# Peptides against a protein of PDB entry 1Y74: the designs that were tried, part 31

Target 1, 57 residues: chain A of PDB entry 1Y74
Amino acid sequence: LGLERDVSRAVELLERLQRSGELPPQKLQALQRVLQSRFCSAIREVYEQLYDTLDIT

## One batch from the design tools (peptide; made by RFdiffusion4, then SolubleMPNN)

Design b2_p18_5_s4 (from b2_p18_5, 12 letters changed)
Fold by OpenDDE base, seed 5:
Structure b2_p18_5_s4 (fold): chain B 57 residues (1-57), chain A 18 residues (1-18)
Amino acid sequence: as target 1 above (57 residues)
Amino acid sequence: ELIEQALEEVERLEEEFR
């Protein structure tokens, strides 16, 4: 799974949206903090391990 | 079961980051 890359891309897009000022930056920054949290990374790793072990076709 | 073990790991991580 490329979830790390997709999360990194989501963070990049959130940073662009924060700089545009089109949306309230505080909510976007909160979401960015969640996606970059050590907890979210640990959950992602567990999910990736499960997905690789469970041949979820 | 592998999903049960993963859910237990998630619960442990949620407690560590609480």
Scores: peptide ipSAE 0.029, ipTM 0.531, DockQ to the pose 0.033
Fold by OpenDDE base, seed 1:
Structure b2_p18_5_s4 (fold): chain B 57 residues (1-57), chain A 18 residues (1-18)
Amino acid sequence: as target 1 above (57 residues)
Amino acid sequence: ELIEQALEEVERLEEEFR
């Protein structure tokens, strides 16, 4: 699974959107904090383990 | 079932981060 790469790419895009000033930066920063949280990382690890075990292609 | 066990682990993690 490329979830770690996709999360990293989502964070990069959120940082670009925060710099554009077109959207409320507080909401984008809150979403970035959620994606970079230890909770989100732990849920990603559980999902990756489940996916690897079920061999869902 | 493996999905039920994974969901129980998610619930424990949600409680830890609450």
Scores: peptide ipSAE 0.029, ipTM 0.531, DockQ to the pose 0.035
Fold by OpenDDE base, seed 2:
Structure b2_p18_5_s4 (fold): chain B 57 residues (1-57), chain A 18 residues (1-18)
Amino acid sequence: as target 1 above (57 residues)
Amino acid sequence: ELIEQALEEVERLEEEFR
């Protein structure tokens, strides 16, 4: 499972969208903060460990 | 506890999403 790379790519895309000015930046910045939060990282790590251990097909 | 820290972070995130 490559969730860390997908989250990192989502953050990069959110930063580009904020710089374009095409969308209100506040909600994009809030979502970026959530994805970079210690909580989101901890949940991701637990999910990746459980996924790799349980082999959830 | 780790759970208390997680709940405080959830509350902060909910406020940012309002």
Scores: peptide ipSAE 0.028, ipTM 0.528, DockQ to the pose 0.056
Fold by OpenDDE base, seed 3:
Structure b2_p18_5_s4 (fold): chain B 57 residues (1-57), chain A 18 residues (1-18)
Amino acid sequence: as target 1 above (57 residues)
Amino acid sequence: ELIEQALEEVERLEEEFR
């Protein structure tokens, strides 16, 4: 499962969008905080562990 | 607790996305 890599890529893209100034930065920064939160990381880790354990193919 | 931290984070997210 590549979810960690996809989340890391989403954060990188959000940081680029915030620096471009093309969009209001507040909501982009809020979404970045969500993706980097300990809660989101814990849910991701549990999901990855369950996916690997249950072999959901 | 992890649950308390999760609830505090959800509350902050609800305020930021309102």
Scores: peptide ipSAE 0.029, ipTM 0.533, DockQ to the pose 0.060

Design b2_p18_6_s1
Fold by OpenDDE base, seed 5:
Structure b2_p18_6_s1 (fold): chain B 57 residues (1-57), chain A 18 residues (1-18)
Amino acid sequence: as target 1 above (57 residues)
Amino acid sequence: DEAVRLLEEALRAARELE
């Protein structure tokens, strides 16, 4: 699935947007914190495990 | 501008995979 890679890339893009100053940094930082939360990480891990086991396409 | 464009492209690509 590469979900770990895609989430890591999304966080990197949010960091670039925060540094550009073109958008409110507090809202971007809040979204980054959500994506890096234990909840999102746990859901990602469960989804990846289920995908590998059940081959959900 | 570049970071916004890259995010827009990534969001388009993600929607095409869903």
Scores: peptide ipSAE 0.024, ipTM 0.466, DockQ to the pose 0.065
Fold by OpenDDE base, seed 3:
Structure b2_p18_6_s1 (fold): chain B 57 residues (1-57), chain A 18 residues (1-18)
Amino acid sequence: as target 1 above (57 residues)
Amino acid sequence: DEAVRLLEEALRAARELE
Protein backbone atom coordinates (compact mmCIF):
# COMPACT_ATOMS: atom_id res chain seq x y z
CA LEU B 1 0.00 0.00 0.00
CA GLY B 2 3.00 2.38 0.36
CA LEU B 3 3.63 2.67 -3.39
CA GLU B 4 -0.03 3.48 -4.13
CA ARG B 5 0.17 6.34 -1.61
CA ASP B 6 3.50 7.55 -3.02
CA VAL B 7 2.14 7.59 -6.60
CA SER B 8 -1.01 9.39 -5.40
CA ARG B 9 1.19 11.93 -3.58
CA ALA B 10 3.33 12.44 -6.71
CA VAL B 11 0.13 13.13 -8.74
CA GLU B 12 -1.03 15.62 -6.07
CA LEU B 13 2.34 17.41 -6.14
CA LEU B 14 2.16 17.66 -9.95
CA GLU B 15 -1.32 19.21 -9.64
CA ARG B 16 0.09 21.80 -7.20
CA LEU B 17 2.99 22.58 -9.56
CA GLN B 18 0.50 23.05 -12.42
CA ARG B 19 -1.50 25.53 -10.32
CA SER B 20 1.63 27.52 -9.37
CA GLY B 21 2.20 28.43 -13.05
CA GLU B 22 6.00 28.35 -12.56
CA LEU B 23 6.41 25.36 -14.93
CA PRO B 24 4.91 24.46 -18.35
CA PRO B 25 1.48 23.01 -17.42
CA GLN B 26 1.30 20.72 -20.48
CA LYS B 27 4.53 18.90 -19.49
CA LEU B 28 3.35 18.47 -15.89
CA GLN B 29 0.00 17.17 -17.15
CA ALA B 30 1.80 14.72 -19.46
CA LEU B 31 3.86 13.36 -16.52
CA GLN B 32 0.67 13.12 -14.44
CA ARG B 33 -0.95 11.08 -17.23
CA VAL B 34 2.06 8.73 -17.28
CA LEU B 35 1.79 8.17 -13.50
CA GLN B 36 -1.94 7.40 -13.95
CA SER B 37 -1.30 5.07 -16.93
CA ARG B 38 -2.12 1.37 -17.07
CA PHE B 39 1.63 0.66 -17.17
CA CYS B 40 2.31 2.45 -13.87
CA SER B 41 -0.75 0.75 -12.35
CA ALA B 42 0.52 -2.70 -13.41
CA ILE B 43 3.99 -2.01 -11.93
CA ARG B 44 2.33 -0.80 -8.71
CA GLU B 45 0.33 -4.05 -8.47
CA VAL B 46 3.55 -6.10 -8.76
CA TYR B 47 5.19 -4.05 -6.00
CA GLU B 48 2.11 -4.35 -3.79
CA GLN B 49 2.26 -8.16 -4.15
CA LEU B 50 5.88 -8.07 -2.94
CA TYR B 51 5.14 -5.60 -0.11
CA ASP B 52 4.75 -8.32 2.53
CA THR B 53 8.14 -9.81 1.55
CA LEU B 54 10.08 -6.57 0.94
CA ASP B 55 9.86 -3.59 3.29
CA ILE B 56 9.47 -0.81 0.69
CA THR B 57 8.36 1.83 3.25
CA ASP A 1 15.27 25.57 -15.71
CA GLU A 2 16.63 22.61 -13.72
CA ALA A 3 13.13 21.49 -12.61
CA VAL A 4 11.94 21.65 -16.25
CA ARG A 5 14.96 19.59 -17.39
CA LEU A 6 14.37 16.98 -14.66
CA LEU A 7 10.68 16.68 -15.62
CA GLU A 8 11.59 16.34 -19.31
CA GLU A 9 14.06 13.55 -18.51
CA ALA A 10 11.58 11.77 -16.20
CA LEU A 11 8.87 11.99 -18.90
CA ARG A 12 11.31 10.60 -21.51
CA ALA A 13 12.38 7.70 -19.26
CA ALA A 14 8.73 6.89 -18.42
CA ARG A 15 7.82 6.76 -22.16
CA GLU A 16 10.72 4.34 -22.81
CA LEU A 17 9.33 1.94 -20.17
CA GLU A 18 5.77 2.03 -21.56
Scores: peptide ipSAE 0.026, ipTM 0.512, DockQ to the pose 0.105
Fold by OpenDDE base, seed 1:
Structure b2_p18_6_s1 (fold): chain B 57 residues (1-57), chain A 18 residues (1-18)
Amino acid sequence: as target 1 above (57 residues)
Amino acid sequence: DEAVRLLEEALRAARELE
């Protein structure tokens, strides 16, 4: 599962979007902080473990 | 414009995988 890579890419895209100034930066920063939170990481780890256990093809 | 489009495309692709 590339979820760690996909989350890292999402954070990078949010940083680019913040620098463009096209959207209010506060909400983008809040989303970035959520994606980098221990909570999001823990949920990702649980999901990856379940996905490895459940042959979800 | 480009960063918004890339994010929209990424969010579309993510929703198609779920």
Scores: peptide ipSAE 0.023, ipTM 0.470, DockQ to the pose 0.067
Fold by OpenDDE base, seed 2:
Structure b2_p18_6_s1 (fold): chain B 57 residues (1-57), chain A 18 residues (1-18)
Amino acid sequence: as target 1 above (57 residues)
Amino acid sequence: DEAVRLLEEALRAARELE
């Protein structure tokens, strides 16, 4: 599963957008905080476990 | 403007889950 990698890549892209100053940095930071939240991480782990168990294609 | 709107919608949806 690439989900951990995709989330990490999304966070990296949000950091780049924050540094560019083209977009409201507070909103980008808020989305980054959601993606790095304990809740999001827990849901990701459950999803990865279910995917491995159910072999969802 | 569209990228900002999409990001605002994604942020709203994310807040409904958290």
Scores: peptide ipSAE 0.026, ipTM 0.512, DockQ to the pose 0.108

Design b2_p18_6_s2
Fold by OpenDDE base, seed 3:
Structure b2_p18_6_s2 (fold): chain B 57 residues (1-57), chain A 18 residues (1-18)
Amino acid sequence: as target 1 above (57 residues)
Amino acid sequence: DEALELLRRALEEARELE
């Protein structure tokens, strides 16, 4: 799936946005924390495991 | 500006996959 790569890229982009100061950093930081949370990691892992075994299309 | 543009592109690409 590449979801791990896509999440890592999203976090990288959020870090760049926070440093630029072009957007309120608090909400960007909150989103970054959510994406890096154990909960989101667990959900991603479950999704990736199920994706290969289930035909979701 | 560059970081905002990259985020915009990433969001557009993600929407195209849906």
Scores: peptide ipSAE 0.023, ipTM 0.430, DockQ to the pose 0.064
Fold by OpenDDE base, seed 4:
Structure b2_p18_6_s2 (fold): chain B 57 residues (1-57), chain A 18 residues (1-18)
Amino acid sequence: as target 1 above (57 residues)
Amino acid sequence: DEALELLRRALEEARELE
């Protein structure tokens, strides 16, 4: 499962975009906060548990 | 049961972010 790593990479890319100033930083920061929220982490954990039980290979 | 409990907690946390 690469989901945790993919979310972490997405957050990193959002931080870089914020520093570049090419896009309004407020919306990027809001998205970053959502991705780092307890809600998002809990949903990810449920997904990972279900994925492990379903054995989608 | 554990996955459903985690989902319940996630939904409660989501309401706090609104």
Scores: peptide ipSAE 0.039, ipTM 0.587, DockQ to the pose 0.054
Fold by OpenDDE base, seed 2:
Structure b2_p18_6_s2 (fold): chain B 57 residues (1-57), chain A 18 residues (1-18)
Amino acid sequence: as target 1 above (57 residues)
Amino acid sequence: DEALELLRRALEEARELE
């Protein structure tokens, strides 16, 4: 499970999409802000810990 | 226990945004 890396990659892709100007940047920026929020980071950390504990494999 | 504490903190932060 590499959610931190995947979230970081998602943020990078959102930045590229914003710079392209092909899409309205407001929603992309909002999503980027959500993904970078302290709340989402904390939830991700909880999820990763629970995933490791519960052994969903 | 640690996961529950982190969840609690995350929920507190979410409430501050509301």
Scores: peptide ipSAE 0.037, ipTM 0.580, DockQ to the pose 0.048
Fold by OpenDDE base, seed 1:
Structure b2_p18_6_s2 (fold): chain B 57 residues (1-57), chain A 18 residues (1-18)
Amino acid sequence: as target 1 above (57 residues)
Amino acid sequence: DEALELLRRALEEARELE
């Protein structure tokens, strides 16, 4: 699964959006913090394990 | 089993933020 890479890319894109000033940075920063949280990492890991177990490919 | 334990821990952490 590429979820870790996709989350990392999402964080990068959020940083770019924050720098553009097109959107209120506070909400983007909050989302970035959520995506980098231990909670988000834990649920991603659970998802990846379940995905591998269920073999929904 | 391990996935369920990780989920449990994640839910506990989420509750601490509330």
Scores: peptide ipSAE 0.039, ipTM 0.578, DockQ to the pose 0.051

Design b2_p18_7_s2 (from b2_p18_7, 9 letters changed)
Fold by OpenDDE base, seed 4:
Structure b2_p18_7_s2 (fold): chain B 57 residues (1-57), chain A 18 residues (1-18)
Amino acid sequence: as target 1 above (57 residues)
Amino acid sequence: VEKLEEALRQVEELERQA
């Protein structure tokens, strides 16, 4: 599933944007914390399990 | 099925803590 990779890529991009200083880092850091939260990880795991089970190839 | 039900229960518990 691409979702874990896409979330990991989004976090990497947020870290780069925080280091560039072009944008207020606090909001970017808050979004990064949400994406790395245990809650978002658990939802992703459930989604991946459902997708694997419902994989209508 | 059982692992999915456990994962759903974990999500519901985390949602109540958020």
Scores: peptide ipSAE 0.025, ipTM 0.527, DockQ to the pose 0.036
Fold by OpenDDE base, seed 3:
Structure b2_p18_7_s2 (fold): chain B 57 residues (1-57), chain A 18 residues (1-18)
Amino acid sequence: as target 1 above (57 residues)
Amino acid sequence: VEKLEEALRQVEELERQA
């Protein structure tokens, strides 16, 4: 699964959007904090492990 | 283990706020 890469890319895009000032930075920063949270990382890790184990095609 | 326990606690807190 590319979820780690996709989350990392989403965080990078959120950082770029925050620096551009085109959007209110507070909501973007809140979303970035959620994506980088220990919670989101733990859920992602469990999902990746279950996907690899269950071979859900 | 500790990360999963923290994740479960956060799910339970989200369920209480819904």
Scores: peptide ipSAE 0.026, ipTM 0.520, DockQ to the pose 0.047
Fold by OpenDDE base, seed 1:
Structure b2_p18_7_s2 (fold): chain B 57 residues (1-57), chain A 18 residues (1-18)
Amino acid sequence: as target 1 above (57 residues)
Amino acid sequence: VEKLEEALRQVEELERQA
């Protein structure tokens, strides 16, 4: 399952975008906090469990 | 910008319902 890695990569990209100044950094930081939240982690775990159960190749 | 703001609002609403 690549979702944990993809979320980690999305956070890294958001940090790069915050440094570029092209977008409001506060909104990018809010999205980063959501992606690192316990809520997002719980959704990821449920998704991973369902994916493993459904054997989607 | 606007699409990111909409996505943030949608996530904040989901977090309030959970």
Scores: peptide ipSAE 0.022, ipTM 0.492, DockQ to the pose 0.061
Fold by OpenDDE base, seed 5:
Structure b2_p18_7_s2 (fold): chain B 57 residues (1-57), chain A 18 residues (1-18)
Amino acid sequence: as target 1 above (57 residues)
Amino acid sequence: VEKLEEALRQVEELERQA
């Protein structure tokens, strides 16, 4: 699935965008905090487990 | 288990705020 890798890449891109100053850094930081939250990690783990169970192809 | 229980509590809190 690679969702953990995609989330990690999204966080890295948000950190780059925050450093560029082209976008409001507070909103980018808020999204980064959501993606790094224990809640988001728990939902990701459940999703990956369900996907691995249901992906019979 | 504990992470899932915490996630469920956070979903329930978001539902109460919507």
Scores: peptide ipSAE 0.026, ipTM 0.520, DockQ to the pose 0.044

Design b2_p18_7_s4 (from b2_p18_7, 10 letters changed)
Fold by OpenDDE base, seed 1:
Structure b2_p18_7_s4 (fold): chain B 57 residues (1-57), chain A 18 residues (1-18)
Amino acid sequence: as target 1 above (57 residues)
Amino acid sequence: TEKLLEALEQVRELERQA
């Protein structure tokens, strides 16, 4: 599962968007913090477990 | 951009509820 890599890529994109000034940086930073939180990590672990169990293609 | 902002707000709300 590449979800950890996808999350890391999403964070990188958010950092670029914050520097562009096209969107409110505070909202983007808040999402970045969510993606790097223990909450997001726990969701990822549950997702990976369910994915392995259900064998969703 | 408005749809993205709404999505960001929803994600933050979900984090606060967890």
Scores: peptide ipSAE 0.072, ipTM 0.629, DockQ to the pose 0.069
Fold by OpenDDE base, seed 2:
Structure b2_p18_7_s4 (fold): chain B 57 residues (1-57), chain A 18 residues (1-18)
Amino acid sequence: as target 1 above (57 residues)
Amino acid sequence: TEKLLEALEQVRELERQA
């Protein structure tokens, strides 16, 4: 599973987008906060646990 | 751009509901 790595990459991309000014920085910053929140980490944990126990074809 | 902004708003709404 690369979900933690993918989340870290998404945060990096959001930081780049914020610096470009092409999109509203406040909305991008809010999404970054969500991705780094306890909510997102809890969902990730549930997903990882299910992935380990279920054979998702 | 509009679709991306909509997706960002949906993610923020999910956090608020949890």
Scores: peptide ipSAE 0.071, ipTM 0.624, DockQ to the pose 0.070
Fold by OpenDDE base, seed 5:
Formats: C-alpha cells, structure tokens, sequence
Structure b2_p18_7_s4 (fold): chain B 57 residues (1-57), chain A 18 residues (1-18)
C-alpha cells in the first residue's frame, strides 16, 4: 500500500495548483489541510489495517 | 471547475462531521 505516498503526492499537486491561480487558492488550501489532518491520517491507518487483515486483493 | 469545487467542499464537510 502506497496510500501515504499518494496523499503526499496529492498535497504536492495541490500546492502547484494553488500557485497557478486557475482555481480559488483558498479552497485548494482547505483540501490540503484536510489531507494533512489528523482525521485523514487516522482514516489512512484504519484503511491500511483493514487491508492487511481482510486481504481484499 | 464547479464540480471540482463542490467535491472539495464535500471533503471539508466530511472532516468537520467526523
């Protein structure tokens, strides 16, 4: 599972979008804060634990 | 653009409710 890496990549892309000015930077920044929040970290941890336990593949 | 903005707002609302 590369979910942590994918979240980090998503944050990097959001930072680039904020600099481009094509979209309202405030909304992009709000999404970035969500992705970096303790909430998203906890959900990621639960997902990873369930994935390891249930063998979803 | 509008659909993207709506999706961003939905993600924020989900975090606030959790």
Amino acid sequence: as target 1 above (57 residues)
Amino acid sequence: TEKLLEALEQVRELERQA
Scores: peptide ipSAE 0.072, ipTM 0.626, DockQ to the pose 0.068
Fold by OpenDDE base, seed 3:
Structure b2_p18_7_s4 (fold): chain B 57 residues (1-57), chain A 18 residues (1-18)
Amino acid sequence: as target 1 above (57 residues)
Amino acid sequence: TEKLLEALEQVRELERQA
């Protein structure tokens, strides 16, 4: 699927943006926390499980 | 920048509603 890889890449980009100071670091950190939350992890897990089971074409 | 901030706020709101 690559979804885990894409989430990891998004987190990496958010960390770079936080260090650049171009955007409010607190808001970027909040999004990073969301992406790493149990909620997002559970949604990702369900999606990955269903993707292999269901022919979503 | 403004559009990105709005998108970040929307994602945070979705998490709070879940």
Scores: peptide ipSAE 0.070, ipTM 0.626, DockQ to the pose 0.069

Design b2_p18_8_s1
Fold by OpenDDE base, seed 1:
Formats: structure tokens, sequence, C-alpha cells
Structure b2_p18_8_s1 (fold): chain B 57 residues (1-57), chain A 18 residues (1-18)
């Protein structure tokens, strides 16, 4: 769904920012780890299941 | 445990926004 795509895009952007060196990479890396965590995956799964059930576009 | 992962995520986000 759109949420999975948006999360993946956010991770890509964070990786680019880390490689640029314009910002301290530690905070960006920590945020990336949160977005890729089991917690965020579980929340995304619940979200996707609700929208699949309700057939909301 | 998801609760612990949530608390860790919260701390990281708060530090990011600080």
Amino acid sequence: as target 1 above (57 residues)
Amino acid sequence: RLEEEFREAQRIVEEFLA
C-alpha cells in the first residue's frame, strides 16, 4: 500500500542524507532504525489490514 | 516486546526532534 511505499521512501531519503554528511548521521540513522523496526512494521500491518477490510482507497 | 520497542522509538524520536 501507500504507507509501505512512503516508509520505504523515507528510509531512502534518510540514507541519502546520511551519505551527504550535511547533518549528523547518528540521529538520522537512529530514526531510520525506528522506521525499520518491528514496532513500525507491526503498526503498518495493522493499518494495512484495517484499510484492506474497509476497502478505503 | 512491542511495548519496549515503542518506548525506545519514542525516545529516539524525541532526541531527533530536540
Scores: peptide ipSAE 0.338, ipTM 0.834, DockQ to the pose 0.053
Fold by OpenDDE base, seed 5:
Structure b2_p18_8_s1 (fold): chain B 57 residues (1-57), chain A 18 residues (1-18)
Amino acid sequence: as target 1 above (57 residues)
Amino acid sequence: RLEEEFREAQRIVEEFLA
């Protein structure tokens, strides 16, 4: 399980896209804020805890 | 409130996908 790493990678890619100027940055910035929100963090935490508890291989 | 953050996140995602 690497959900935290995948979310961090997604944020990194969004930051790169914003800096490139190839796309309007506003929507990308909003999506980044969602991924870094308390809500998404809470959902990720619950998912990771359940995954560890159930020991799914 | 987590519920309010959820609603805001949903709005932003839907707007992004539009």
Scores: peptide ipSAE 0.334, ipTM 0.832, DockQ to the pose 0.052
Fold by OpenDDE base, seed 2:
Structure b2_p18_8_s1 (fold): chain B 57 residues (1-57), chain A 18 residues (1-18)
Amino acid sequence: as target 1 above (57 residues)
Amino acid sequence: RLEEEFREAQRIVEEFLA
């Protein structure tokens, strides 16, 4: 399970979009903050723990 | 604290998807 990696990649893409100037950066920045929030990290951790425990294929 | 962060995250996501 690479959820942490995928979240990190999503953040990277959001940062690139913000720097491109093609889109208003405000909403992108807000979404990035959510993905990097303690809440998101906690949910991710729980999900990963359950995934490992249940060994979901 | 996590509940408050959840509410804030929900608000931001809803605004993003609007």
Scores: peptide ipSAE 0.340, ipTM 0.835, DockQ to the pose 0.053
Fold by OpenDDE base, seed 4:
Structure b2_p18_8_s1 (fold): chain B 57 residues (1-57), chain A 18 residues (1-18)
Amino acid sequence: as target 1 above (57 residues)
Amino acid sequence: RLEEEFREAQRIVEEFLA
């Protein structure tokens, strides 16, 4: 499963965008907080467990 | 509570996409 890796990559990209100053950072930072939240971690865990259980192709 | 965190996350995403 690459979901954790994909989330980490998304956070990295958001951090780069914030540092570049090309876009207002506030909304980007808020989105980053969501991706790093306990909620997103829980959803990821559920996804991974279901994936393992159901063996979705 | 997870539900409250979900609602807050939803709000943030909606504001981001608006």
Scores: peptide ipSAE 0.337, ipTM 0.833, DockQ to the pose 0.054

Design b2_p18_8_s2
Fold by OpenDDE base, seed 1:
Structure b2_p18_8_s2 (fold): chain B 57 residues (1-57), chain A 18 residues (1-18)
Amino acid sequence: as target 1 above (57 residues)
Amino acid sequence: KLEEEFRRAQEIVERFLE
């Protein structure tokens, strides 16, 4: 499970989409802020801990 | 172990509800 890497990649893609100007940036920027929030990081940490404990792979 | 992980999850959530 590489959620930290996947979230980081998602943020990178959102930044590229914002720079392209093909889409209104406001919603993309809002989503980026959510993904980079301390709260989202904490929820990811909880998920990773539970995933490791349950061994659901 | 699962009960401990839920306790840790609760402690994390509580930091944002203060």
Scores: peptide ipSAE 0.040, ipTM 0.585, DockQ to the pose 0.028
Fold by OpenDDE base, seed 4:
Structure b2_p18_8_s2 (fold): chain B 57 residues (1-57), chain A 18 residues (1-18)
Amino acid sequence: as target 1 above (57 residues)
Amino acid sequence: KLEEEFRRAQEIVERFLE
């Protein structure tokens, strides 16, 4: 699983979008905060653990 | 476009944060 890498890439892309000014930066920043939250990290960890144990396809 | 994809992702996340 590359979920941590994919989340990190999503955050990078959000930062690029914020700098472009094409979208309201406050909303993009809010999404970034969610993705970088302790809650999201905990959910990611649970998902990765379940995927490893259950071999979810 | 990347902008549209992130907008859709945001809308999904917002539904779970309500």
Scores: peptide ipSAE 0.023, ipTM 0.501, DockQ to the pose 0.347
Fold by OpenDDE base, seed 2:
Structure b2_p18_8_s2 (fold): chain B 57 residues (1-57), chain A 18 residues (1-18)
Amino acid sequence: as target 1 above (57 residues)
Amino acid sequence: KLEEEFRRAQEIVERFLE
């Protein structure tokens, strides 16, 4: 499970999309802010802990 | 607001975890 890495990669891609100007930047920025929020990080940590505990394949 | 509510929920859950 590499959620932290995947979230970081998603943020990087969102930044590139914002610079390209091909998509409305406001929604991309909003999504980036959500992914970088303390709330999202806390949920991710709980999810990773549960995933490790339950050993879901 | 959502982060504050999450923090409150976490504090509640921690009281029930041994």
Scores: peptide ipSAE 0.024, ipTM 0.488, DockQ to the pose 0.031
Fold by OpenDDE base, seed 5:
Structure b2_p18_8_s2 (fold): chain B 57 residues (1-57), chain A 18 residues (1-18)
Amino acid sequence: as target 1 above (57 residues)
Amino acid sequence: KLEEEFRRAQEIVERFLE
């Protein structure tokens, strides 16, 4: 599972997009905050645990 | 196993519920 890596990459891309000014920053920042939240991290952990149990490809 | 994982998941989620 590369979910942690993918979330980290998504956050990095959101930060770049915010700095570019090509898109309204508020929605990008909100999404970044969600992805970096303790809740999102906890849900990721739950997902990883369930994924290992269910062995879904 | 699955029931135990759901229980663990619930305990994690409950930390964010008031």
Scores: peptide ipSAE 0.038, ipTM 0.580, DockQ to the pose 0.029

Design b2_p18_8_s3
Fold by OpenDDE base, seed 3:
Structure b2_p18_8_s3 (fold): chain B 57 residues (1-57), chain A 18 residues (1-18)
Amino acid sequence: as target 1 above (57 residues)
Amino acid sequence: DLERLFQEAQAIVERFLA
């Protein structure tokens, strides 16, 4: 699974977008906060564990 | 640039949907 990696990459891209100033940063920052929230982390953990348990490729 | 970043983000989303 690459979910953790993909989330990390998504956050990186959001940070770059915010620094570029090409878009209003407010919504981008809000999305970043969601992705980095404990809630999202918990969901990711459950997701990954379920895939491991169910042996889903 | 912005276009590149959007394309990379889109690729990630597509992987999640696949």
Scores: peptide ipSAE 0.063, ipTM 0.620, DockQ to the pose 0.312
Fold by OpenDDE base, seed 4:
Structure b2_p18_8_s3 (fold): chain B 57 residues (1-57), chain A 18 residues (1-18)
Amino acid sequence: as target 1 above (57 residues)
Amino acid sequence: DLERLFQEAQAIVERFLA
């Protein structure tokens, strides 16, 4: 399972999008904050544990 | 560049929802 890696990649992409200036950065920054929040991390942990139990990568 | 970034983000979302 690569959810942690995918979230990290998503954050990276959001940062690149913000730096490009092609889109208004406020909503992208808000989404980045959500992905890096304690709440999202806790949900991801539960999600990954379920996948580990089911032996799904 | 923008199109590629959106495509990569979309792929991640689709994988997460799978």
Scores: peptide ipSAE 0.068, ipTM 0.626, DockQ to the pose 0.403
Fold by OpenDDE base, seed 1:
Structure b2_p18_8_s3 (fold): chain B 57 residues (1-57), chain A 18 residues (1-18)
Amino acid sequence: as target 1 above (57 residues)
Amino acid sequence: DLERLFQEAQAIVERFLA
């Protein structure tokens, strides 16, 4: 799993979307902050642990 | 390109939810 990398990529994409001006930036910025939060990091860690435990590919 | 960005974001989400 490369979930951390995926989250980083998602943040990058959100920043691009914000700068594009094609969408209101408020919700995009809010989502970005969620993705960069300690909460999201904790959830990601749990997800990865469960993924490893369940041996899902 | 907005469409490309959404497609990439969607791919990440789908991978996360898989």
Scores: peptide ipSAE 0.068, ipTM 0.626, DockQ to the pose 0.392
Fold by OpenDDE base, seed 2:
Structure b2_p18_8_s3 (fold): chain B 57 residues (1-57), chain A 18 residues (1-18)
Amino acid sequence: as target 1 above (57 residues)
Amino acid sequence: DLERLFQEAQAIVERFLA
């Protein structure tokens, strides 16, 4: 899946967007916090396990 | 620059939902 890698890339992009100053950073920071939350990590893990179990490639 | 970043983010979302 590479879901962990994609999430990490998304966080990186959000950080770049915040540093650019072209957009208000508040909503971007909120999205980043969601992606880095324990809840999101747990959901990601379950998601990956389900795909492994169902043999979806 | 901003457009490129949004395009990359969109690509990630599309992969996630595929």
Scores: peptide ipSAE 0.065, ipTM 0.623, DockQ to the pose 0.380

